# Ledger of designs, part 6: peptides against a protein of PDB entry 5Z08

Target 1, 168 residues: chain A of PDB entry 5Z08
Amino acid sequence: RQKDEWAKKTSSLMKQLDWFIGEHLGAMLAAEELGGPVVGELMEIDPDDLSAGFNAHGKLKKATSQPDLDRRQRRIDDIWGPQDEQGQAHKRKRGADEALAASAEMRDLIEQLMNKLVEAGGDNSATYVEIPRESAAARFLVRSKVAMFHPNDARRLRLVDFGRDLDD
Target 2, 222 residues: chain B of PDB entry 5Z08
Amino acid sequence: GLPRLIDAIEEASKIPAKRRQTPIKPTIEKLTTHLYTHGASPDSLLRLADLLTLRNHLDQASLAAITRNLYPSSTVSDEVVLRFIGALGHGQLKPTLALQALFLRWLVMVYHLLENPGVLGQVYGVLFDLLDTAAIRPQLCHLLALVTRRKHVRPFRIQAILTLSRQTGGDPNLTGLLRVFKNYYPEIIVGDATKGRASAFKHPDPQWRQHLDEIQQRRSEA

## One batch from the design tools (peptide; made by RFdiffusion4, then SolubleMPNN)

Design b1_p8_3_s4 (from b1_p8_3, 5 letters changed)
Fold by OpenDDE base, seed 4:
Structure b1_p8_3_s4 (fold): chain B 168 residues (1-168), chain C 222 residues (1-222), chain A 8 residues (1-8)
Amino acid sequence: as target 1 above (168 residues)
Amino acid sequence: as target 2 above (222 residues)
Amino acid sequence: AFPVEENF
């Protein structure tokens, strides 16, 4: 009975997490992968300010018309600028595809992290998942303090075991 | 005038809210209205900095309201700056991290009014060592972006940012600060830490800036 | 005693 209630609660929580990943988090992670906002940081980043950098006095450099600035600005305008209706439809489709890909990557990463945690039987050294790249998903889990990288290998990620750190 | 309002708030700050004979909120509203209209003199800024940074019985909403209206009518002294810097970090006698973030934001917005901008450079280590405090990191990185000079860009600090960036999954504010470091030393190998999104460190409040400029202009005409 | 606000 208690195990079945726990299993049902866990299943319900996993469904809610899956929904949250699919409906909200995937799009935000995709935006981060595309150079958009980092998940959880509502900082108004002006692309112009990012490109201009700071002078030796800590003032924003005036956007000098350097060709590299124009390319980055075009890329940002290509991301955020008013696009023609056909360009908007293709971007919306690409954005949806990227959100689905990011959602799938997050789901797979969480599954691998949980499986390794269970398989390790309490050996923290065995809880690491090897990640092919530092994804927005991996970064999000680390920022959220849910996961951590191996101190010596950024290709290895593990869940934070909150239960053990409370017993020490 | 402003000094009398500060006197009343200082006296009220010594007394727990439940033991005050009169509500302090109307006096705080008068203070914030006065600050919004006229700004604060250097002497008034120091007194207000003490009210904001020292442990007293004022509520967080009142402290935040004062901080949001803390327009200097003149310059900002080293002493005022050091009060706010001394209030940063963890400790039972220190202001809340939320209020510390407002102080750092304020220092960013008034940086051009500092009597000696070099004072922040002297306490650079104190500011830098607080980068692990997530709640203040955005504003702290912005302030450090303004304060950083070539002398501050040391190998151990580069490594500290790189390490912290990895530990935070590439915090954009740290990436932004690392870009500022790279402006002084282009040869800094930042690896993947700079490939991510960086904060632009825009002015936190353009309306606040405009209103500050109006207060400062009235002083130049007097 | 001043209220100990948790600075967390």
Scores: peptide ipSAE 0.008, ipTM 0.364, DockQ to the pose 0.028
Fold by OpenDDE base, seed 2:
Parts: sequence; C-alpha cells; structure tokens
Structure b1_p8_3_s4 (fold): chain B 168 residues (1-168), chain C 222 residues (1-222), chain A 8 residues (1-8)
Amino acid sequence: as target 1 above (168 residues)
Amino acid sequence: as target 2 above (222 residues)
Amino acid sequence: AFPVEENF
C-alpha cells in the first residue's frame, strides 16, 4: 500500500518532471548550451545583463557592441519567436531541436542518476554517474542541489540523498 | 465563460502587441473580473499557469494582473505548482523577477489549497538555491518557512543561510527562515544573525485571503 | 558537527 502510493506519487512526479523538462527546462538548458543565460545561475544577472550574455568565464559580457545583443536576442527569438517568417521557422526548428536534445540529455542524466542511486543500495560511493562533459543539465542539477559532483572528480555526478536521516 | 477568455488570450499571446488587430487589455480585464468573481477551476488554473510562466507576447502588466487575480476556486494541483517553480530563477526565457515574486507570493497565499503540499518539499533544494536572488528573497523565505521540515534542515543549508545573512547584512527574511530552522534544531548556534529583526511571515494580503475564502465557500455550497 | 558560526 505505502509502496504503491509512493510509486504512484513518484510516477506522477516523474511525469511532471518530464513535462517540465520537455516544455520549459530543455529550452533553458539549450539556451545555456548555446552560450545563453545559465539556468538558475545565482549571478545577479540583471535582465539587461542577461541580454549581453556570458563571457568565456561564465561572467556577463559587458554589453559592448550592439551586434552581439542582436544575435542573442535572435537566438532567444529563434527558440521562442512566432512562426510566421520563413527565416524564423528554420531558426525555431534549430532551437526546438536543441531544446529537444537538451531535454533528452537531462532526462537521460536524471535516469542514470536515479538508477545508480537505486543500485548503490545506500553506498554513496557507488551512486556516481560518470558524465562525459559538464553539460548544462549536470550544472543545473548541481546548482539546484539535486546532484553533486565528486569532490575530487568533476566527471562524477551523484544525486543528493535527501532521505538519509542525518545520523546524529 | 472563462475557457473562451483564456482561448482568446492564448491566441493573442502568440502575436506581438504591435501586430495584434485588437487590444488585449479589454480581454485581460474580462478575465481578471471573471477570476475575481468566480475563481479559476483546476483546468483553467493550469492554462493560466502556462500563460504566466511560458514566454509569450503578453505584457508584464497583464501577467501581473492575472497573477493578482489568480484565485483558485478549488485545489491547486502539483502540476500548477511545478509550473510556477519552474519559472523561478535567472534566464531570458524565465518570467521577470518581479513576476516571479508575485508567483511566490501567490504560492504562499494558496499554500493551504495545495493538493499535495509535499510537492514543494520535493523541490526544496531548487527553492533554497534561489535565496541569493534578492528580488524574490522575501517571498521565497516566506514560502520556505511554510515548506521547511526537519528533513530539509541540513548543516550545509544552515551554513548557507548564515553565510548569506552575513553577506546581506542580516536580511530579516533570512533571519526569519533561520528561526524556522532553529525550531527544528534548537542547538543551532545562529550567532548574532538571530538577534536581528526577523520577518514574522504574516499573510501578505489579508483582503486577498478574505476574497479567496469567499470563493472557496461558494464551491462548498454548490 | 553543526557548523558553529566561528565568531569572526
């Protein structure tokens, strides 16, 4: 009974998460992968600074030249803009494809992380997933404190176990 | 009815304001009037959550007006909650921080109507990590104060609040949240950070509460 | 060990 209710709640939550990933998070992660704003970056990114986007260090590029603002606004408009103009359609398709790719990567990563957590049977050392790259998906999960990197290996990611009672 | 108003707004939301044949404002006013009078059904609430959280061509004033009149006539589903949570944080695709603050305020005001209050506890980490965002911090701390349970009070979160409290010069909302943490672990040495003024996390809008109660009562009588 | 605020 409780297991079934937990399974139903977990399934419902997973469906909602899948929906959230597909409809919202995927596009945001795709924007991050494309050098857009970092999803859930704690940086006081003024909306105006978000428009300037990030330098190679993940810091806001100073809005130096008008052209880069236009390119980024175009990328966002390419991901989310209205269907009418043919050139926007191709950019939207690319943005949609990137959002789908990011959604798939996030889903796969979450699935791997959950599977490893279940397989580990409570051994935290066995809960790490090896990630090929520091993706927007991986970074998002870490920023959200849903996942954490191995302290000595940035290629190893695990779910944060919220259910462990603090053994006093 | 409400569905037709939402349909019209959804269609208008796809079109830039300058390219709309008709002003959307009269339709928004009809929507907000309807919401104020009758509230939103679960289905309508979900559709409105999408309009509020998804990037579209609606103006910020319209989005804010809808949010301020977003009275649920029934319960609030996990799906609706997660739409608003997903809209939080920094990003060009996310709603403005001002609108996010309204969403958090709304979640506080409807917390007692959540079908599953535990859903917020499941996304606790996501909410907690947004505490450094000053623009939403007051409402976020209030929501976290409602959501926090013993399982969420972890050493790293205690330290994070303490650090952020120092960095912010003792934000009263952080002090308030830290007091909530201390209620679960009285032994937490919360230094001088707890000696400051703490937010009491009072209901943000008593008139809104009263009106919500009136809408909810009408449903119980029907 | 709860993080004791070191009195800085």
Scores: peptide ipSAE 0.010, ipTM 0.247, DockQ to the pose 0.021
Fold by OpenDDE base, seed 3:
Structure b1_p8_3_s4 (fold): chain B 168 residues (1-168), chain C 222 residues (1-222), chain A 8 residues (1-8)
Amino acid sequence: as target 1 above (168 residues)
Amino acid sequence: as target 2 above (222 residues)
Amino acid sequence: AFPVEENF
């Protein structure tokens, strides 16, 4: 029963994360990986907005404000991108490819983190995923308080187990 | 062609204006017209960078006119970039601060044409240490806003900007740069320094950009 | 001697 509820919660979270990654996060993570601005200042989702987004009914409130960062980055790209349609098309294509790559990396990382959490069976020491690098994805999860690094090893990342605090 | 115009200007640059047999202004006008029409090749761009950055007998108006028309026809090499960076700061052998501001503005406008944008990241410290120079600060902050990566955002630099922002009464360019830093480290407590008016670091000259794009397109078709 | 025009 608890495993099934966890699997359902996990699946729901994965779907929400997949959506969020695909729709919003991938491009921003790609920007960060390319040395652009860090994702998450605009996602200082008020803990209340995170808590409101994590309400039991899974409605991610659309972060209505296109992050000033996306507007600034678009403005920077619009201001500094080649005005040439071909150069813009190539840059857009490359940006799209990088966004897809960043999305895939984030999805894979989340999947690994979730799998380790399930496998650990409540042993927090076994929930760590080894990360090859401090990616934009990893940093985002930590900034969002969704994941945490191992205290002694920044190559080890785990999900914050929010489930324990709800059952106590 | 452009090389012959540069040759004539290089020769004239060795001679004080009062001792020149012929006025250089007509040759400068031909050069700037040529640059406006065709841009500068990498080789010509390097030679022009030397003319602009090395101490010579060219007048400031001529140097400024060349800089304002310094359209690259292709890419900008690391060597060209480093000539302009090396020309920054205080010193008797350095160009005027007004000309340095034009160089920084130029680097901003051609940033997308750099063969290796990373070269500016390598000299980041040199650029950052010039932020106290008010005359070049606006363009310098703009360039730094483009160049800044996470590796450059260090506690001492954050503190330096905060201190300088306080000392300058909240220069909007410094506030803008600090916002760029905060993009890399959201946890940076910038306090009231970021609540102020910040520069948006808009393209300095949209018309210049459009004309650059036209020059760049003609090369891809040739 | 290059005339040191004073950088204003």
Scores: peptide ipSAE 0.007, ipTM 0.256, DockQ to the pose 0.022
Fold by OpenDDE base, seed 5:
Structure b1_p8_3_s4 (fold): chain B 168 residues (1-168), chain C 222 residues (1-222), chain A 8 residues (1-8)
Amino acid sequence: as target 1 above (168 residues)
Amino acid sequence: as target 2 above (222 residues)
Amino acid sequence: AFPVEENF
């Protein structure tokens, strides 16, 4: 009974998390990766805002034509190219693709973190996931106090064990 | 005048709200209206800084309202600055972190009116050591961005920001401060910690700035 | 004693 209720609650939470990642968080993480607002500073990022670009101040760039050479700026400019109807469609598509990519990265990272936590069997040293980069997803989890970096290696990320702090 | 309003508030601040014979709110409203219209003289600023920074029986809303209307009519003395700096951090006798954030925001907005901007450079370490306090970090980084000089950019502080940036998941205010550091030492290896959004440290309240400028102009014409 | 607002 309690295990089944826990399994149902966990399944419900995972569905809600998956929904939240897909509907909201993915776009916000994509915005952050594109130099937009950091997730948690702006609660409402319209996915359409992911199609206009972010200035160096993390505000929506109105499409100003100057090619700033940085690859992220190119992705922004490619997402945020000339505001013709075709450009807007390509922008929306690319914004959607970046949101999907960010959603996938977040899902994968959470899955890896959870798997390592289960596999570690209580050994906190074994709970670390190797991350290829400091992604918006990784940063979000750390800011949210859901994950933490290894003190000596920023490539290693683990879930915060909330269970220990509740039993003490 | 403003001194009499401050006198009344100082006396009321010694008494718990439940034991006051008269509501303080009307006097606070008169004070804030006066401050909005005329600003505060250096002497009045010092007295108000004490009311804001020292523990008393004033409610947080009143303290915040005074802080939001704390327009200097003249310059800001070192003593006033040091009152606000001394009020920062954790402690039972210190103002709330929310109020501390307003103080830091105020210091940013009046930075150009400081009699001696160097005073903030002298307390740079105190400010820097508070960067771990999340509630005040945005305004603290902004103030540090204004105050930072080459002498403050030390290897241990670079490493401290880098470490804190990792621990905070790349707080954009810390990234912004690292960029300020990098302006003094372009060779600073910031690694992945600067990969991300940085705060631009824009003026926190353009309307407040405009109103301050109007108050300051009236002084120059008198 | 001034009321300790819990600065949490």
Scores: peptide ipSAE 0.008, ipTM 0.386, DockQ to the pose 0.026

Design b1_p8_4_s1 (from b1_p8_4, 7 letters changed)
Fold by OpenDDE base, seed 2:
Structure b1_p8_4_s1 (fold): chain B 168 residues (1-168), chain C 222 residues (1-222), chain A 8 residues (1-8)
Amino acid sequence: as target 1 above (168 residues)
Amino acid sequence: as target 2 above (222 residues)
Amino acid sequence: LRLLHAAS
């Protein structure tokens, strides 16, 4: 009975988390990846704003002409193709695609982190997930104090075990 | 005048709120109104800095209200600056971290009015060592961004920011400060820590700045 | 345990 109730509650929470990632967090993470606001500074980011890109200060770039040569900036500038109606539609689509990609990355990362925590059976050394890059998703989890990097290896990330910290 | 208002608040600050014969709030409101209209002289600033930084029986809302209206009518002395710097960090006798953040914000906003901006450079180490304190980090990074000179950019501080940036998941304020460091030493390999968003360290309150400029201008005409 | 996939 208690295990079944816990399983149901866990399932409900996971559904809510998945919803939150898809509806809100993905766009914010995508904005951060594109050099926009850090997640938590802006609660709602329109995917259309993602297509406009962000300046070095994390403000929405006004459509100013000179592309900074950074590879991701080139992709943003390629998104900033001609302001034709078709160009705006392509920009919106690309912003949506970046939000979807960020959502998928966050979901995958959370899943890996949770799976490793369960598999580790209480061994903290076995709870680390190897991350290919420091993503906005990884940074968000660390800022939120939900995850921690390995002290000596920023490629290793683990969930904070809140249950243990309460028992100590 | 302003000195009499400060006198009344100083006396009230010695007494617990429950033992005061008169509410302090009306006097605080008169003070903040006066400060908003006329600013504070150097002497008044020093007295107010003591009220804000020393442990007394004033409530946090009153202290915050005074800090938000602490317009200098002229320059800010080293002594005033050092009172606010001395109030930073952890300790039972220190102001709350929320109030410390307001002090740092104030120092940022009045930085151009410091009699000796070099005084902050002398206490650079004290400021830098507080970067781990999350509650004051945004304002602290902004102040450090203004204060940092080539002499302050040392290998151990670079490494400290890099380490703290990793531990905080790339705090944009730390990234901003690291960019300031890189301006002095372009060869600094900041790795992935600078690929993230950096704070621009924009003026924290443009309206406050405008009002300060109006107060300062009236004094130059008098 | 693919928790996210089981919840979706």
Scores: peptide ipSAE 0.020, ipTM 0.383, DockQ to the pose 0.030
Fold by OpenDDE base, seed 5:
Structure b1_p8_4_s1 (fold): chain B 168 residues (1-168), chain C 222 residues (1-222), chain A 8 residues (1-8)
Amino acid sequence: as target 1 above (168 residues)
Amino acid sequence: as target 2 above (222 residues)
Amino acid sequence: LRLLHAAS
């Protein structure tokens, strides 16, 4: 009975988390990856805003005509080719694609972290996931105090075990 | 005047030292003296940038002497900046790494005179990709510390610096650059890479700065 | 256990 209730609650929370990632967090993470604000500084980021890119201060760029030679900024600026209807559709699609990619990265990271926690069976040393890069997703989890980096290796990330700290 | 001195050096630069009819050293000394006294106009800077960055028959000591006396009398154009940036890295047609380090140092010292400081931000990737080159890393990190904005602080670049910092045993210049990155993203976990001494990126030559200011003031009074 | 896939 209690295990089944926990399983149901966990499933419900995971669904809510998945929804939150897809609807909100993905766009914010994509903005951070694109050199925008840190997640939480700007709560409402439209995928269209992602296509506009961010200025040197992490604020939304107004459509400035100056070609930014940075490869990512070139990708954003190449999206900002002439304001033809086709250009706007490509912009929206790309902003959506970046948000989807960020959402997928976050989902995958959370899944790996949770799986490692379960597999470790209480061994904290075995709970670390190797991350290929310090992503916006990884940083978000750390800022949220949901995850921690290994003290000696920033490529290793684990979930914070709140349950153990409450039982001790 | 300065243009005639540049003309003479440009001509001499086309000829191997052993085949020159006249020694170039006296002309270089006249040039460097003129530059020290009056600075270089934007047009002269461009010509000198070409002499410094393009492969020619000038000796390294002469090129270094010109670079050390390359005081702008006015602003520094994007074109001049791009010549120096284009000269960076490995390649048979590129200047020596020692000379490249002097160019980067020069860019640091004249950063406030750039017509468009944003030009360096546009080539940020080119600069960043050279961080593995140990000979230019100190000056490169200093320049990047000035140029870095939030848009440049990317996860892959953070990871690249972290990796390079580990590989170098914690180069203080890389640690300094990571601190600049942390100013934009405080949550960046640098781990042991920040436990070391970081470079403060102080002005590389206060006397050069003072002399530059004197040259610039004379222009504002004219 | 693909926890996210199992919750879907």
Scores: peptide ipSAE 0.020, ipTM 0.279, DockQ to the pose 0.022
Fold by OpenDDE base, seed 1:
Structure b1_p8_4_s1 (fold): chain B 168 residues (1-168), chain C 222 residues (1-222), chain A 8 residues (1-8)
Amino acid sequence: as target 1 above (168 residues)
Amino acid sequence: as target 2 above (222 residues)
Amino acid sequence: LRLLHAAS
């Protein structure tokens, strides 16, 4: 009975988290990856606005084309690169694609972090996930105090185990 | 005069303290008194930079005392600047990190007297790569805050500061430097690292500044 | 824990 209730509650929370990532957080993370505002400073970012990019003041610029995964790292270059005026229509599609990519990255990161926590069986040294880059997703989890970096290696991220602090 | 005092200290610096026939401390005190009263000419300043940065047999207290009284009477040449920059970092031939922190503090305090402030911009990468050295980080961040221009604010350096800020638990000096970067590119996302306390990079020693101004003024009247 | 894959 208690295990079944816990499983149902966990499933419900995961569905709510997935919804929140898809409906709200993904667009905000994409904005942050594009050099926009930090998640929580701008609550409502239209995916169409993401396509426009951000000016030096973190305000929306006009929209450009396709979100390759390599482009998210190149987005630093897109933030800092010269604003070439090319194709508006490619930009709206890019904003939506960037929000989807950010949502997928957040989902994947949370899944990896949770899996490592379970697999570690209480060994804190084994709870670290290796991240290829410091993403907006990773930064958000750290800012939210949900995750922490390894003190000596910023490529290693783990969940904060709130449950252990209750038993000590 | 100052050149003769430097000559005596240069000769003494070649000999281990235990083998010196005469104590060097009285000569160091005369030097520091002269520097406090008159400052150092460009030629004397270069010779003193060599004494401070090159490996010799002078004790750390004497080197620190000279550095604390190293008032330029005029401008600071690129050569003098490069001596101090070359002395930074880890190595058996390099000065102690405590002395390096004093050199960085000195460069901050005399920045307005540099013949070519651009020289520090040319060695920006060398300075930036030393930010992981905790012992010199406060003074290094302050110097970088003065030196940083738009051309130096690059994605990899932003990321390096962000990473180091996380690793240090939000060092206020790194937060301060990141705010300087954000002034050139307001779109830089600094996250919670900038919500913390940042250093204001105030002048390290107002009394030293005032005394420097007095020395500089006397030269303009002569 | 394939938790997110089970929720999608």
Scores: peptide ipSAE 0.019, ipTM 0.290, DockQ to the pose 0.019
Fold by OpenDDE base, seed 3:
Order: sequence, then structure tokens, then C-alpha cells
Structure b1_p8_4_s1 (fold): chain B 168 residues (1-168), chain C 222 residues (1-222), chain A 8 residues (1-8)
Amino acid sequence: as target 1 above (168 residues)
Amino acid sequence: as target 2 above (222 residues)
Amino acid sequence: LRLLHAAS
């Protein structure tokens, strides 16, 4: 029963995360990879709000689109705003492709991180995923305090085990 | 056509105004009208860039008028970009700072039409080192805001902007650029320098943009 | 368990 509820909750969270990655985060990560602004700065999501939005129960508080986000997104859209429509079609397509790629990278990274956490069985030393590069995805997870680098090896990333802090 | 107008202006540019047999103003007006209506091809842009950036006998008003009507009908080549970048700064052979500001404004407005936007990133240092030149700083900061990538945000440049911002009493354009830098490195301790008024780096001329779009569309239909 | 793939 509890295991099933946990599995359902995890599945629901994963679906929400997947949606968030696909609909919002992927484009922002792609923008960062392309040398755009850092995702966290773009979203006006205080890393503390992201961390605070992860309650102990793993519920992502819906980033309330604060009206100021729309202003900054508008400013970014005004600063970086629609280039000419036709040149935009190719750029939009490229941007869409890059957003898809960034989404895939984030999904894969999260999956690896979660799998390693599960496989480690509580051994923190075994929870590290080796990353080929410091991606926007990796940086985002670290900035959001969801993941951390190995102190001696920036190629090794692990999830922050929030569950252990609940058992203490 | 446009090439013939450019030919006439090139020839006139070699001769001091007082020694010209024919006033150049009517030819400049024809050129600017043509540019406004049809834009400039890549080849014409290069020729016009040379006219604008190289020392000649054209008056500043004519050069400014050409620059204000320098609508690309297509893309902007690296060579054209580099002509304008090479014309920036202090020097007896360089265009006036007022004209340089117009060039920078133009580069901002046509940034989306660059064949290789990366070319500006390659000359980032050249652009950045001109930030102390007050006359071009507003447009320069705007261009840098578009061009800046993570690789350009270096500690020495952060410090340079901070120092210059202090020296200028918090120039809004520098504050705006520093905010762009902070977007790449949120950990940048900008202190109070970013709390001030910042330029939003809005498009400098929406009407010019709209007209550019119309010119670009007509070419895609031809 | 490929959690993201299982949730999709």
C-alpha cells in the first residue's frame, strides 16, 4: 500500500517534471546552452523558491507565474524578441530542435541520477552519475539544490537525498 | 539602379565639395530613396560600408543619411560588419563618433540579418574596450547586450564595467550590460551597481524595423 | 526502472 502510493506519487511527480521539462525548462536550458541567460535568472525563480517549492513531500509548488516573470520574459522577448518572421521560422525550428535536445538531456540526466540513487541503496558514494560535460541541465539541477557535484570531481553529479533528512 | 548611384557617389567622394562640378546632394537623395524603397544587396552594402567608413570628402549629413537608410535587402556579410567595427574608436582616419554611434545602432538593428552573428563575438574585445567612449557607449552597450555570451563574461570585464559604472555615476547602459553579465553568472557580486536605473535595450527604431521587414519580405516573394 | 519513461 505505502509502496504503491509512493510509486503513484513518484509517477505523478515524474509526469509533472517531464511536462515542465518539455514545456518550459527545455527551451530555457537550450537558451542557456546557446549562450543565453541562466535559466534561474530567466525564471525569476529564486533557487530558494525552487528549493522551497520542493516540499519534503517532493511536490513541486507550481511556479506561480508571478506577473513580473511575464515582464522579464517580455523583456527578454523584447531584448531577444521576435526577429523577422521568416528568419524566425528557421530560428524557431532550430530553437525548437535545441529545446527538444535540451529537454532530452535533462530527462536523461534526471533519470540517471534517480536510478543511481535507487541503486546505491543508501550509499552516497555510489549515487554519483558521471556527466560528460557541465551542461545547462547539470548546472540547473545544482543551482536548484536538487543535485550536487562531487567535491573533488565536477564530472560526478548526484541527487541531493532529501529523504535522509526526513529520517533524521 | 543602385550600383550607378553608388558609382556616382564614389567618384564624388574623391573630390572636395568645393571642387565638385555638380552638387552631390541630389544623388545622395536618390540613393537614400532607393535604399528606402528597395534596400541594399550584399554587394551594395559592402560598397556603402566603404563609403561610410573610409575617409573621403562626403559631408557628415550625407553619411548619416546613408546610414539611416542602410536597409539590407538580404543578409549582412562578415566583411560588412568588420568594416563598421574597424571604423570604431579614436583616430584621425576614423569616422566621427556621431557617425560611429549610428553604425553601432545600425548593427543593433540588423543583428538578426548577420550571416554569421559569431563574427561580433570574435571582435567582442574590440567592442568592449570602447566602453569608456561616452559618445558611443549607449549603442555599444546595446550591441554588447546582444552579442554577449558566457565566454565573454570574464572577471576582468566584470570589474571593468563596475569600475566604469562607478566613474560614470551609474550609467544606465552600463548597468544594463552588467545585468546581462549577471544573467550568465548570477553569483557576480554587482552590489549596488545593478540596483540603479538600467537601459532596457529596446529596439532603437521600431519604424525602421518595420520598414526593414517590409523590404525583406519583398525579396522573399521575388 | 526508467522512471521518466515509465511515467510517460
Scores: peptide ipSAE 0.019, ipTM 0.255, DockQ to the pose 0.022

